# Peptides against a protein of PDB entry 3V4O: the designs that were tried, part 130

Target 1, 234 residues: chain A of PDB entry 3V4O
Amino acid sequence: DQPLAKDKVALLIGNMNYREHPKLKAPLVDVYELTNLLRQLDFKVVSLLDLTEYEMRNAVDEFLLLLDKGVYGLLYYAGHGYENFGNSFMVPVDAPNPYRSENCLCVQNILKLMQEKETGLNVFLLDMCRKRNDYDDTIPILDALKVTANIVFGYATCQGAEAFEIQHSGLANGIFMKFLKDRLLEDKKITVLLDEVAEDMGKCHLTKGKQALEIRSSLSEKRALTDPIQGTEY

## One batch from the design tools (peptide; made by RFdiffusion4, then SolubleMPNN)

Design b2_p21_1_s4 (from b2_p21_1, 13 letters changed)
Fold by OpenDDE base, seed 1:
Structure b2_p21_1_s4 (fold): chain B 234 residues (1-234), chain A 21 residues (1-21)
Amino acid sequence: as target 1 above (234 residues)
Amino acid sequence: MEPKLQSFAPEVDEEAVRKRL
């Protein structure tokens, strides 16, 4: 039987205008394009740009309020980030230089909170670097995740690697979004869809050997972003 | 839900490829 979503909610964050770090360009277009695509998939989408730590935390809180049992939750982030000990940290625009975990939002913490909502699907699309932050010596002790078998991570790059944006005629896209947008509307299991995106990205000579999509999933059901919302007719 | 779009565009970089951190 076709899996159903109680609802579909997405939070998209693109941080570009950092106060103490290099400015980015791609998140603007990437968030915009992804917003349009997800809306076509009947997601309720909140798209935000250039968030401070306070604003990011508030946005996540509001996002969590929209989640409930059986709801599909999708978090997309484009901006500066790092990964320490397998934990992904999204960097707000007002983060100091150097930034530390206390200044950033931990994705795994968000996932934990999403699990508490008993969501039907948790998708994280992280278009950020995954290099270790040597200036952050914090070893986080996180609560163990529940075994929900409904989690998908799409990392724009490999562990310890960098993510890139490409500029074309004044516009810039992240490499990840450049290829994701071409397949996002396909009616396929989300992990299968991302696998195809990974293959497409692998054909890009500009980033070959520099950036590769990593998919990490514990998804036991054939869930797709195209799954219909319960009670709706298509 | 209405998106919040910032009116401030990021600085234009002429580089074809920019590293993200």
Scores: peptide ipSAE 0.071, ipTM 0.524, DockQ to the pose 0.039; fails the geometry check
Fold by OpenDDE base, seed 2:
Parts: C-alpha cells; structure tokens; sequence
Structure b2_p21_1_s4 (fold): chain B 234 residues (1-234), chain A 21 residues (1-21)
C-alpha cells in the first residue's frame, strides 16, 4: 500500500539580485541546501538563481514538460513576492518598480497547468512575503481548478505577513528553510512533516508574532517526499 | 535596503533578521 511516484521532479528558483528592488541573500544558500536534500530523495532537481521574467517562464515551461501522470512535482521559490486576492505572485529579478501581476508569475496558474498533467502530487514551497501589492489592482481571472486532492502549499509566512531571513556568521538562511532542512528527509506524509516544521518554527523567539508557517492542503493520500519511484529498486 | 533586526539568541552570538518582500 506504499504510494509510488511515477517520477519526482523539482524546480527550485532563488531570486536575490533584483535590479529595481532590494537585494536578498538567503535564496542562494536556501536553494543549494534544498537541492542537496531533494537529490537525496531521488528528485530530479533543476535549480536556478536570479531569473528574469523570460527565464522564469521558460523554466516553468520546461518543468511542466517533465510532468506527467503520477509524477511528483515540487516547486520551491525564494525571493520577492506578494499575494493579491489569494493568488501568489513570484517576482522576477528584472521586474519593474512597482511591479504588477503582468510582470510576475502566478503560482495558481502553474498549479492549473500541473493539474492538466495529472500529477500524483503537487507541492509548493513559497518562501516569500505575502503582503498585498497595492500597486497592482488587477483581479486575476484564473481557470477553475480541478478537484485532484493532491495539492500541498507550504507558505513561509501567514497571509498578509512578511517572511524573514536570518544572518549568522556571514551566512543567511530563510527562517522557513532553517527549520525545513532538519526534517525534509523524514519518511512522513508531507503535510505531517510541514506541520512539525511549523511547530519547530513556532519555538523560534526571533520570529514569534512576526512569521508563522501556513499549510494549505487538499491531500487525500498519505504521500511523502520519500515515496519510491515506480520501477526503481531501493 | 530592507530593515534588519538584530537579536542575541542563547544559541548564537549575534543574529540579524532581514525582511523579505
């Protein structure tokens, strides 16, 4: 009764060297650390840094080409972002100031496309702020999502809140990654794993009352990142 | 520049927290 993945594919994007916005530091280390961990979990990982809008769209397109029925898809993003009307927007490094939705990539649009691929699991790990962008009054018209019961969102922070990076000894990690990396290899249902990460983060005195992990899921099966790939002997 | 918050946690000598947007 062990769930099987047809394949496991991850796209990791870390944007830090923005042209028209404050530069970040943590995405560099966070992407590298997560890359290493996901590869240990036998994910095929594409890791990219400092993507323009054009490059981000191309990366997502290529990622989608690797998805198919039963494939586990994981999208990780660390960088600037915002949330308007429940839609998450990832900001490319060449986005103008101020940026609008037309300059950004909508995560929910990506999810819709992933659903069309009939993936076995869709995991989004979004390490970005979730404050409303008042300079963007566009109400996205998104296609209706299917009921696939295989979706997990891990938001580094609550709706309307900010995410933080912690700098120590010249290194910087996102608060989310700081705790995620310690549990990511555990053989647990992904929502259970993230719940434990949320508890660990909640013990961090630096972010109490400032940042908290939010889990949003519709996952009806006990699927884990450790699930074996079909046809592979372990 | 994004605002930085520095805190002295028991486990570390010095910590700086920077906001992400």
Amino acid sequence: as target 1 above (234 residues)
Amino acid sequence: MEPKLQSFAPEVDEEAVRKRL
Scores: peptide ipSAE 0.081, ipTM 0.507, DockQ to the pose 0.041; fails the geometry check
Fold by OpenDDE base, seed 5:
Formats: structure tokens, C-alpha cells, sequence
Structure b2_p21_1_s4 (fold): chain B 234 residues (1-234), chain A 21 residues (1-21)
């Protein structure tokens, strides 16, 4: 049977104007393009750029307030990031140099909170590097996750690798978004959709051997971003 | 919350790759 969402909510964060780290460009365009696409998919979208730690935490809190049983939650992040011990950290624009976990937002912690909301689907699209932060030696103690079988991670790059933006004439797009946008509206299971995006991205000669999409999922149902909202016409 | 968007920049062609940290 066709899965239904109680509601569909997305938080998009693009950080580019870092104070103490290299500035990025792609998040501006990427957030914009993804916003438009997700709105076409009837997501309630909150899109934010250049968030401080305080603002990011507040945004996540507000996002979580919109989640409830059966709600589809999507978190997109484009910016600096790192991965330590399998935990993904999003870096706010006001993070110090070097940044540490205490300065950043842990995606897996957000996932834990989303699970508590009994969401219908949890999608994380992380357009950031996944290299180890050698300046952060903290081993996170995370709360145990539930077995909800409704989790999808789309990592713009593989573990230990870097994510890139493609620049042209001063403008830039993230490689992940460049290919994601072409398929995002397709009515396919989200993991299948991302797999196709991965293949498309693999054809990019600029990042061959440098960046590859990783899909990590525990999704036992055929859920798609195109799934209709409960109570609406399909 | 109101979206905080600074610009609606268009899609760009690939020219050079810049590493994200």
C-alpha cells in the first residue's frame, strides 16, 4: 500500500560565510534549489543560511517541534563538517578555529530526537566533508537509537572523504546538489532515488576518485519524498 | 520561521572544483 505522511517538514541549512574558516559558495545556490524542489513536493520548508551555533540549535529545536508521529522529517545541511567515530558534525559559521564537537551540532543526536517524535521518515542529506577532525579528540557518548527502520542518510561523500563545490565564474554548486536536483521529484523510494543520483554523480569527471555519494539506510518501507500527505488527494 | 535566503543565484556550469572542509 502507498505510504502516507502525516506531514512533511524540512530544515535546510547552508553555511558559507564562516568567520574563522574558509568561506564557501555553493550552499547559497544549493539551499535555494532544494527549497524550491521540496516545496514542490509539499514539504513545509525552513531554509536558513549562515547560522551561528546558537541559531543552528534554535533552528533544530524549532524543526523538532514540527515533527510528530508519521511526519516526514528531512534535514539538509551544506557547509563545513566532519565525521568522528561515525558521528557527523555540522559546523556553524561562528565556530572557532579549530572547531570541536562542543561547537558543532551532531546529526546523530538530532536523529535520536527525531526518533522520539515517532516520525514516519527521517532523511538526512549532508553535503559536507566527512574527514576526521584531528583537533577533536572527544569520543561522543550518544543515546542509543531506536530500531525504527525509517532512516536514510545521503552523504555527499564517502566516509573519510571530502565534498566539493563546482565553481564557475564566481558561482558554485555542490556536486551532490547538482545531481540530486535532477531526480528529487521522481516518485521513487528515497534510497532508490539516491542510488540513481549516486550513479549520475559518479559520471562527473571532476570528482572521479575524490567524491562519491554514500547511502546509509534502515528503511523497511517504500517511502518516497513524493508520498502524499494524509488527508490530501493523491 | 521565515526563510533566511540571501540570494537566488542561478545554476552554474562546472569549471573548477573547490574542496569543502
Amino acid sequence: as target 1 above (234 residues)
Amino acid sequence: MEPKLQSFAPEVDEEAVRKRL
Scores: peptide ipSAE 0.054, ipTM 0.475, DockQ to the pose 0.033; fails the geometry check
Fold by OpenDDE base, seed 3:
Structure b2_p21_1_s4 (fold): chain B 234 residues (1-234), chain A 21 residues (1-21)
Amino acid sequence: as target 1 above (234 residues)
Amino acid sequence: MEPKLQSFAPEVDEEAVRKRL
């Protein structure tokens, strides 16, 4: 039986022009490319660039309002980030140097809120570094997660590692998006799709031993980004 | 020109760190 989505909603955030951190280039192109692809998959896409903490929190709140029972939710982030105690933190452009968790958005908190919406699928694509922030000693107190078996994390890099962009002749693309875009439209279970992306990335001589895709999932159903929206005719 | 890799990792501002300590 073909799984159905009640709706498909995506929030894409690309942060580049940081006030107190090195500027990035890839998020601009990567957000635009992913936006185009997800729209082809009939996602309702909100794409935002260079968000302050306040703006990021508002964007997430608005995104959550679009989620409901059976809705597919996808969050993509490209920018600076870190991982402490298994929790992923997205860094707004106005974050101080050094930043702390109080200045950032915790992905796992967003996941908790998505679970409350009884979504059909929760996909996180995180194109950011996952190194420990030594300047943040705070142990986050997070709300308990439910067992929903509908969660997929695509980390652009391994735990404790860095994510990279390729700069060539003034152009820059993230390594993750470079390979993801070639397979994103395939009608495959999302975890299978990401596994193939991981293999493609592994063949890149530039990132061998430097960056590798990590897939973390609890997905008990064959859900794909290509799944049709309920009530629509194709 | 061969492509170069740029890390997404932030650089620590030593002066800022010193001011905060």
Scores: peptide ipSAE 0.287, ipTM 0.748, DockQ to the pose 0.744

Design b2_p21_2_s1 (from b2_p21_2, 11 letters changed)
Fold by OpenDDE base, seed 3:
Formats: structure tokens, sequence, C-alpha cells
Structure b2_p21_2_s1 (fold): chain B 234 residues (1-234), chain A 21 residues (1-21)
């Protein structure tokens, strides 16, 4: 039986013009290209660039308002980030140097809120570094997650490692999006799709030994980004 | 499909090399 989504909603955030951290380039292109692809998949897409902490929190709040039982939710982030004790933190453009968890948005907190909405699928595509932030010694206390078996994390890099973009005089994709964009429209279980992206990335000579895709999932159903929206004939 | 919103588009200049995010 073909799985159905009640609706499909995506929030894409690309932070590149940081005030107190190195500027990036790839998020501009990556967000633009991913927007076009997700539109073809009938997602409702909100794409935002260079968000302050306040703006990021507002964007997440608005995103959550669009979620409900059976809705597919996808969060994509490209920018600076870090991971402490298994928690992923997205860094706003106005974050201080050094930044701490109080200045950033915790992805796992967003996941908790998505679970409360009883979403049909929760996909996180995190194109950021996953190195520990040594300037942040806070151990976050998070509420226990529900057992929903509908969660997929696509990390652009391995735990404790860095994600990269290629600097050119012109515009270029980050490493993750370079390979993701070629397969995103395929009608496959999302974890299978990401696994194929991982293989493609593994053949790239530029990042061998430096960056590898990590997939973390608890997905008990064959859910795909191509799944039709309930009430619509395809 | 519904119209997409893209806000705050800016370009940057960098040297050719791998840059960590």
Amino acid sequence: as target 1 above (234 residues)
Amino acid sequence: SEADEIAKRNDTETDPRLTAL
C-alpha cells in the first residue's frame, strides 16, 4: 500500500553572512536548488537566508504551526553548527564568538515539538559541522522522545567531524547538496535514497577521509518524499 | 504547487579551497 501524507511542509534555512564568524557561500545556492526540488515534490516550502536568533525561532514556530497529524515535516539547515552530547545546534548569524547553546537552536528540541504534533514523517537534513564546541560545557536536559518510528536524520558529516563547501570565485554547492540534488526526486524510501547519496559522496576524491554522510533513522514504514498528499490523485 | 519564499539573498567572494562549515 502506498503511504500517504496529510500534507508536506519544509523549512529551509541557510546562514552564510555571519557577523562574528567566517562567512559562507554554499547555503545561498543550496537553499535555492533544494527549494525548487521540494516544490516539484509538492512540498509547501519556506526558504530563508541569514536569520538572527530571533528570526530563526520565529521561523521554527511558524513551521510548527503548519504541522499536524500525518503531515510530513522536513527541516533543512546549512550553516555553522556544532554537536554536544548528541544534540545538534544550529548557529544564527548574530551569534556571539564564541557561541553557546543559549545562542543557538537545538534540533532535538524541534523534533520533540514535531512529535507532539503527531507528524507522519520527520526529516532533518543538517549541512553543518558536528564538532564539539569546547566553549560550551552545558549539558542540556531534554525531555524523552516518543517512540514514533518516523524519524530520519541526514547528517552531512560524521559525528565529531566537519562538513565542507568548495570556495570558488563563483557560486558552488556544498558537498552534501552536490550529491543530494541528483537523487532527491527519486521514488524511494528516504533512508534508501540517502544511503545512495552516501555512496555517491564516498566516490568524491575531494572529501575522502574528510567528510562522509551519516544516516540516523527510526523509520518503520516505507516513507518517501515522493509520497502523495492524501485526497489528491496522482 | 504553492509559491515559495526566498528571503535575504546575498553573494560572497572566497578563495578556491575547502572551507569547513
Scores: peptide ipSAE 0.205, ipTM 0.569, DockQ to the pose 0.231
Fold by OpenDDE base, seed 1:
Structure b2_p21_2_s1 (fold): chain B 234 residues (1-234), chain A 21 residues (1-21)
Amino acid sequence: as target 1 above (234 residues)
Amino acid sequence: SEADEIAKRNDTETDPRLTAL
């Protein structure tokens, strides 16, 4: 039987104009292109750029309000980030230097809140570095996650590694989005789709040995971004 | 595209054309 989504909602955040950190370029293009693709997939998409901590928290809160039982939720982030003890932290543009977890948004906390909404699918696409932040020795205490078997993480890079954008005079995608955009519209289980993206990225000589896609998932159903919305005909 | 051209280059492990996120 064809899996159905109650609705499909995506929050896309691209941070590039940091106040106290190196400026980025790719998030602008990446968010734009991903927005167009997800809209073709009938996602309700909220795309935001250069968010302060306050604005990011508000955006996440509003995003959560749109989630409910059976809804597909997708969070995309492009910007500076880090990973401590398996927890991913998105860095707002007004974060201090150095930043700490209290200045950032923890993705796993967002996941916990999404689970409480009884969503049909939770997808995180994180185009950020995953190196440890040595300036933050705080171990976050997170609430235990439920066993929902509907979680997919697409990391632009491996644990402890960096993600990259290409430095040139013009506008270009980050490495992750360069390959993701070519397959995102395919009618495949999301984990299978990401696996193919990983293979495509692996053929890129530019980032060979530097950046590789990591998929972390617990998805017991054949859920795809192309799944139709309940009550609609395609 | 420019990005495609860059990807075809023989890059080193410390390619200065890459910026870490």
Scores: peptide ipSAE 0.211, ipTM 0.604, DockQ to the pose 0.274; fails the geometry check
Fold by OpenDDE base, seed 2:
Structure b2_p21_2_s1 (fold): chain B 234 residues (1-234), chain A 21 residues (1-21)
Amino acid sequence: as target 1 above (234 residues)
Amino acid sequence: SEADEIAKRNDTETDPRLTAL
C-alpha cells in the first residue's frame, strides 16, 4: 500500500539580487543544495535564480505544464516575501519599493492551479518573511480551493514573523535550509519530516523567539518525498 | 556540526548577523 507518484517535479526559485530591496545571499546556496537533494529523490528539478516578475510567472506556468494526475509537485521559494490575510506573496527581483500584490506572485493562486491538475501531492516550501505588508491594502479575493487533502506548506517562519539568513563571510545556508537539508532524504511522511526539522530548528539559539518553522497541511495519505515513481523499478 | 555550533551560541535577541528575508 505504498503511495506512488506518477512523477515528481520541483520548481526552485531563489531571489537574492533585488533591484530595489536588500540583497540576499542564502538563496544561492539553498537552491543549489536543495536541487541536489531533490534529484537524489528522483525529482525533475528546475532551479532558477533572480527572476523578474515576468520570468517568475513564466517559470510557474512551465512548472504547471509538467503537472498531471498523480504527479508530486514541489515549489520552493527563497527570497523576499510577505503574507497578507493568509496569502503568501513571492517578491520578484524587479519588484518596486514598496511592492504590492500586483507586483508579486500569490502562492495560493499557484496551489489552485496545481489542484486543477489533480496532483498527487502539493508541497510548498516557503523560505520568506510572512510579515504583513502595510503598503498593500488589497483584500485578495481568491477562488475557493478544492478539498484534495494533498497539501503541505512548510513555512520557514511563523505567521506575521520574519525569516532570516545568517550574515557570513562567503556562502551559507539560510536558517530553514540549514536544518531541512539534514532530513530531506528521510523516508517519512512529509509532515513528519518537517516536524522533525521544526524540532531541530527550534534548538537554534540564534533564531529563538525570532523564527520557527510552521507546518500547515491537509494530507490524508502517508506521502513522502521518497515515494517511488510509478513504473520505475527499485 | 554547523547546526550544533549555532545551537550552542548564546545569541542576543538583536543579533546583527541575522538578515530578514
Scores: peptide ipSAE 0.203, ipTM 0.587, DockQ to the pose 0.280
Fold by OpenDDE base, seed 4:
Structure b2_p21_2_s1 (fold): chain B 234 residues (1-234), chain A 21 residues (1-21)
Amino acid sequence: as target 1 above (234 residues)
Amino acid sequence: SEADEIAKRNDTETDPRLTAL
């Protein structure tokens, strides 16, 4: 009855050293810690920092090549971002100021491509702002998504809101990763796991009223990041 | 083929406050 993954592949992107936008700090630590955690979960992890638009697109292409039927695909992004008309856009480090959708990577487009691979699970962990970009009025025409019932979005913040990182004298996590890392290894349905993370985050007085986790899912099976890989012994 | 790679770049320090992403 235990769901099995054909394989487990993750692409982690942390953008912090922007050329034309405020520099960030947390993505470095967040990507590092998440990498270690996902490896403990037997994910094949590609972790990249400070990607240009060209590099990001190439990374996504390479990531997609590792996906196939039944494979668990996880995309994590930490950096600047925005959301227009329900579409999430990841901002490359070389994006102009202001940036537009043509300068950024649309997460929903990536999801469409993942669906074509017939993945077993599609998880998006987006540690970025979700405010509207007023400098981009383009309404993208996206291909319709299939009904695969294997999609989970973990947004670091609510629709139209900002996500934050904490600054310390040393390295520190973003708010989302601060709480996610404590539960990521738990053997629970991914939506349940994220729900618990949301509750933990909700107890943080520092970001109360400023940042709250949002879960958007269509997941008809009890899929967990801890699910064993087919053909392996545990 | 399969990849397990980490690429890191420089980090910069910012003011001790909440910073919006």
Scores: peptide ipSAE 0.219, ipTM 0.577, DockQ to the pose 0.207; fails the geometry check

Design b2_p21_2_s2 (from b2_p21_2, 11 letters changed)
Fold by OpenDDE base, seed 5:
Structure b2_p21_2_s2 (fold): chain B 234 residues (1-234), chain A 21 residues (1-21)
Amino acid sequence: as target 1 above (234 residues)
Amino acid sequence: SAADEIAKNNDTETDPRLTAL
């Protein structure tokens, strides 16, 4: 039987204009294009740019309120970030230099909260660096995750590596979104879709040996972003 | 394809056009 979503909700965050860190360019275009694509997939999309810590936390809280049993939740982030001990941290635009975990939003904490909502699918698309932040020696003690088998992480880069955008005079996509946008509307299991994106990205000579997509998943059902919403026909 | 377009730019691992996130 065709898997069904009770609803489909996405939160897209693009941080560019950092106060204490290098400014970025790609998140503007990336968020815009992803918004349009997800709307074509009947996602309810909230897209926000240049969020402070306070605003990011509020956005996540509001996002979580839209989640419920069987809802597809997608979180996309483009901006500065880091990964310590397997935990991904999104950096708000007002984060200090150097930033620490208390200044940032932990993705795994968000996942824990999404699991409590009994979502049908949890997708994280993280277009950020995954390098260790040596200025943060905190070892987070997170609550144990449930075994929900509905989790997909699409990391723009490998563990311990950097993700990149192309610096142009004009607007351009980041590397991850450049390839993701070409496949996003395909009716395929999300892990299969991302695997194809990984192969496409692997053909990019610009980032060969520097950036590669990593997929981390526990997904026991054939869930796709194209799955119809209950009560609708496709 | 997106990959083909980028490949035509004679890009290298040290391409100064890349900015780390």
Scores: peptide ipSAE 0.293, ipTM 0.659, DockQ to the pose 0.279; fails the geometry check
Fold by OpenDDE base, seed 1:
Structure b2_p21_2_s2 (fold): chain B 234 residues (1-234), chain A 21 residues (1-21)
Amino acid sequence: as target 1 above (234 residues)
Amino acid sequence: SAADEIAKNNDTETDPRLTAL
């Protein structure tokens, strides 16, 4: 039997115009294209660009309010980021230089809050670097996650590595979105879909040995982004 | 494919056009 979503909600954040860090370009196009694709999949999509810490926290709070039992939640982030002790941190545009965890949003904390909502699926697509932030020595004390078996992380790059965008004269996708967008509408288990994206990315000589997709999941059901919403005709 | 498009640009592993996020 095909799994059903009670609803499907996505929060897309693209940070580009950093105050104290290098400016980016790809998040603009990436968020735009992903928005269109997710809407075709009947997601309720909130797309935001260039968020301050305050705005990001508010956006996440509002996103969480839309989640409930059986709802599919998807968080996409494109921007600067880092990973310390297995925790992913999204960097707001007003983050200081150097930034620390107190200035950033921890993805794993968001996941914990999503689990409290008893969501049907939690998908994180993180298009950011995963290098250690040497200026942040804080060891986060995070609450243990529940065993919900409905979690999927799609990292644009490997642990400890960087994710890239292409400097082009015009607007262009980041590397991750360039491959993701070609398969996102496929009716496949989300982990299978991401695996195919990983293979496609692996064929790119530009990023060979520099950027590779990592999938981290605990997903015990065949859930897809194409799963219909309960009560709707499909 | 996306990979083919990138390959056509003669991009290399050390292409300076890559910017880290």
Scores: peptide ipSAE 0.260, ipTM 0.683, DockQ to the pose 0.275; fails the geometry check
Fold by OpenDDE base, seed 2:
Formats: sequence, C-alpha cells, structure tokens
Structure b2_p21_2_s2 (fold): chain B 234 residues (1-234), chain A 21 residues (1-21)
Amino acid sequence: as target 1 above (234 residues)
Amino acid sequence: SAADEIAKNNDTETDPRLTAL
C-alpha cells in the first residue's frame, strides 16, 4: 500500500550575507540545487535567501499555512546555527553578535506547530553547525511533542560539531548537499535515503572526524519524498 | 563518486578551504 501525500510543501532558507557574522557561500548553490530536485518531486517549493529575523518568522508562518492533514512538510535551512540542550536554532542574517535564542528561530518550535497541522510527514534538513552557543544560557521550556511518528531530522553534522562548506571553484556545495543531491530523487523511505547519504558522506576524507550526517527519526510508515500526491496519477 | 571527486581535490584532512557554518 503506497503512502500518499495530500500535498507536498517545502520551505528552503539559505542565509549567507550576515551583517555581524562571517559571510557564507554554499547556501546559494545548495538552495538552488535542492529547489530543482524538490520541484521534480512535485513539491511546492518556496526558496528564500538572506532572511532577517522578521522575514524568517513570516516565511515560517506562511509555510505553516500551506500545511494541513496529510501534507508533507519539508524545511531546509543552510546558514549559521547552533544547538543548545537539543534545540536547534537558525540564525537570521540580522542577528546580533553574539546571538541568543531570542534572536533566532527554534526548529523544535516549528515542529510543534507542524504537528498541530496533522501533517503526513515532517522533514527537517539542517545544514548548520550544532555547537553549543556559550553566550546563550537560556534553557528553553518546550511543550511536549505529540506522538505522531512522522518526523525525520537530517542534521548535516553531529551534535556539538560543525558543518562545513568548501570555498574553491568547482566545489560550490556544502558537504551535506554535495551528497544529498545524488540520492534525493530515489524512491526510498526517507530515513533509508538519508542513511545512504550518510554512508556516501562518510567516504569523504576531508571531513572525517569533523562532520558526519546524523539522522534522528520517529517514522512508523514507509514515507518517501517520491510519494505521489493524492488525487494525482503519474 | 562525489566522495572521490572531493578527495581528488582535497588530499588533506585539514583543509583551510573549509569554512564552518
């Protein structure tokens, strides 16, 4: 029995031109590549670059409005970020230096809101660092998540580690996207797909001991990004 | 493979061309 999506919606955010932090390069190409791939998978894709805090919050709000029961939601982020106490924070381009949680968007809060929409699948692809932000001592009090068994996190790096981009001609992708793009169109359960990406990435000697893909999932159904949209025939 | 391509261009474990996100 092939799982079906009511619809498929993706929000892609690439932040590069930070005001108070080092500028990045990879998010531009990474967002472009992922946009093209997700469109081939019949996702409705909103791709945005260099968002301020206000713009990021608005983008997330608009994204959530497109979610409903059975909809596949995918959030991709490439940019600066950090992780405190298991919570992932995406850093807007206008964030101060140092930034704190109040300046950033918490991914787990977004997940909570996605669960309220009764989505069919929630996928987070986070191409950001996961280092502890020592300037933020806030302990977030998050509401308990519902048991929806439809959640997949693809972290570009391990807990407490950094994610990297390569700055030279010919290799414009971040490490994560470089490997993800080769498999993203495969008709496989999303966790299986990401596991294969992890193995491919693990063969990269350049990032051995520095960056490795982490998959965190609670997915009780064989959901794939290739799943057809209900009411459509291909 | 993608890994092979990267390895050909980057022969060191510590490459100054890497920038942390």
Scores: peptide ipSAE 0.277, ipTM 0.643, DockQ to the pose 0.252
Fold by OpenDDE base, seed 3:
Structure b2_p21_2_s2 (fold): chain B 234 residues (1-234), chain A 21 residues (1-21)
Amino acid sequence: as target 1 above (234 residues)
Amino acid sequence: SAADEIAKNNDTETDPRLTAL
């Protein structure tokens, strides 16, 4: 039986022009291309670039307001980030150097809030580094997550590792998006799709031994980004 | 393929470099 989404909503954030950190280039192209792809999949897409902490928090709040029971929620982030104690932190463009958790947005906190909305699917695509931030000694105490079996994380890189963009003349994708975009429209369970992307990325000699896709999921149903929206007549 | 495209870029006169996010 074909799974149905109540609605499909995506928030895409690309941070490039950091005030106190190295500037990036790929998030611009990556967000643009992903926006076009997700719209072809009938997602309602909000795409934002170069967000301050305040703006990022507001964007997430607005995103959450669009979520409800059975809605597919997708969060994509491209920019600087880190991972401490299994928690992923997205870095706003106005974050200080060094940044701490109080300056950043915790993805797992967003997941908790998405679960409260009783979403049908929660997908996180995180194109950021996952290295430990030694300047942040805070041990986050997060609320326990519910067992919803509808969660998928696509990490651009492995735990403790870096994610990369290609520095070339002109515009170029990040490594993750370069491979993701080729398969995103395929009608496959999202975890299967990401697994194939991982294999494609593995053929890249530039990032061999440096960057590999990690999939973390608890998905008990065959959910795909191509799943039709409830009420849509064909 | 994406991998092939990256390989082609390496054959260009520009030295492709990786920048960490």
Scores: peptide ipSAE 0.274, ipTM 0.663, DockQ to the pose 0.252

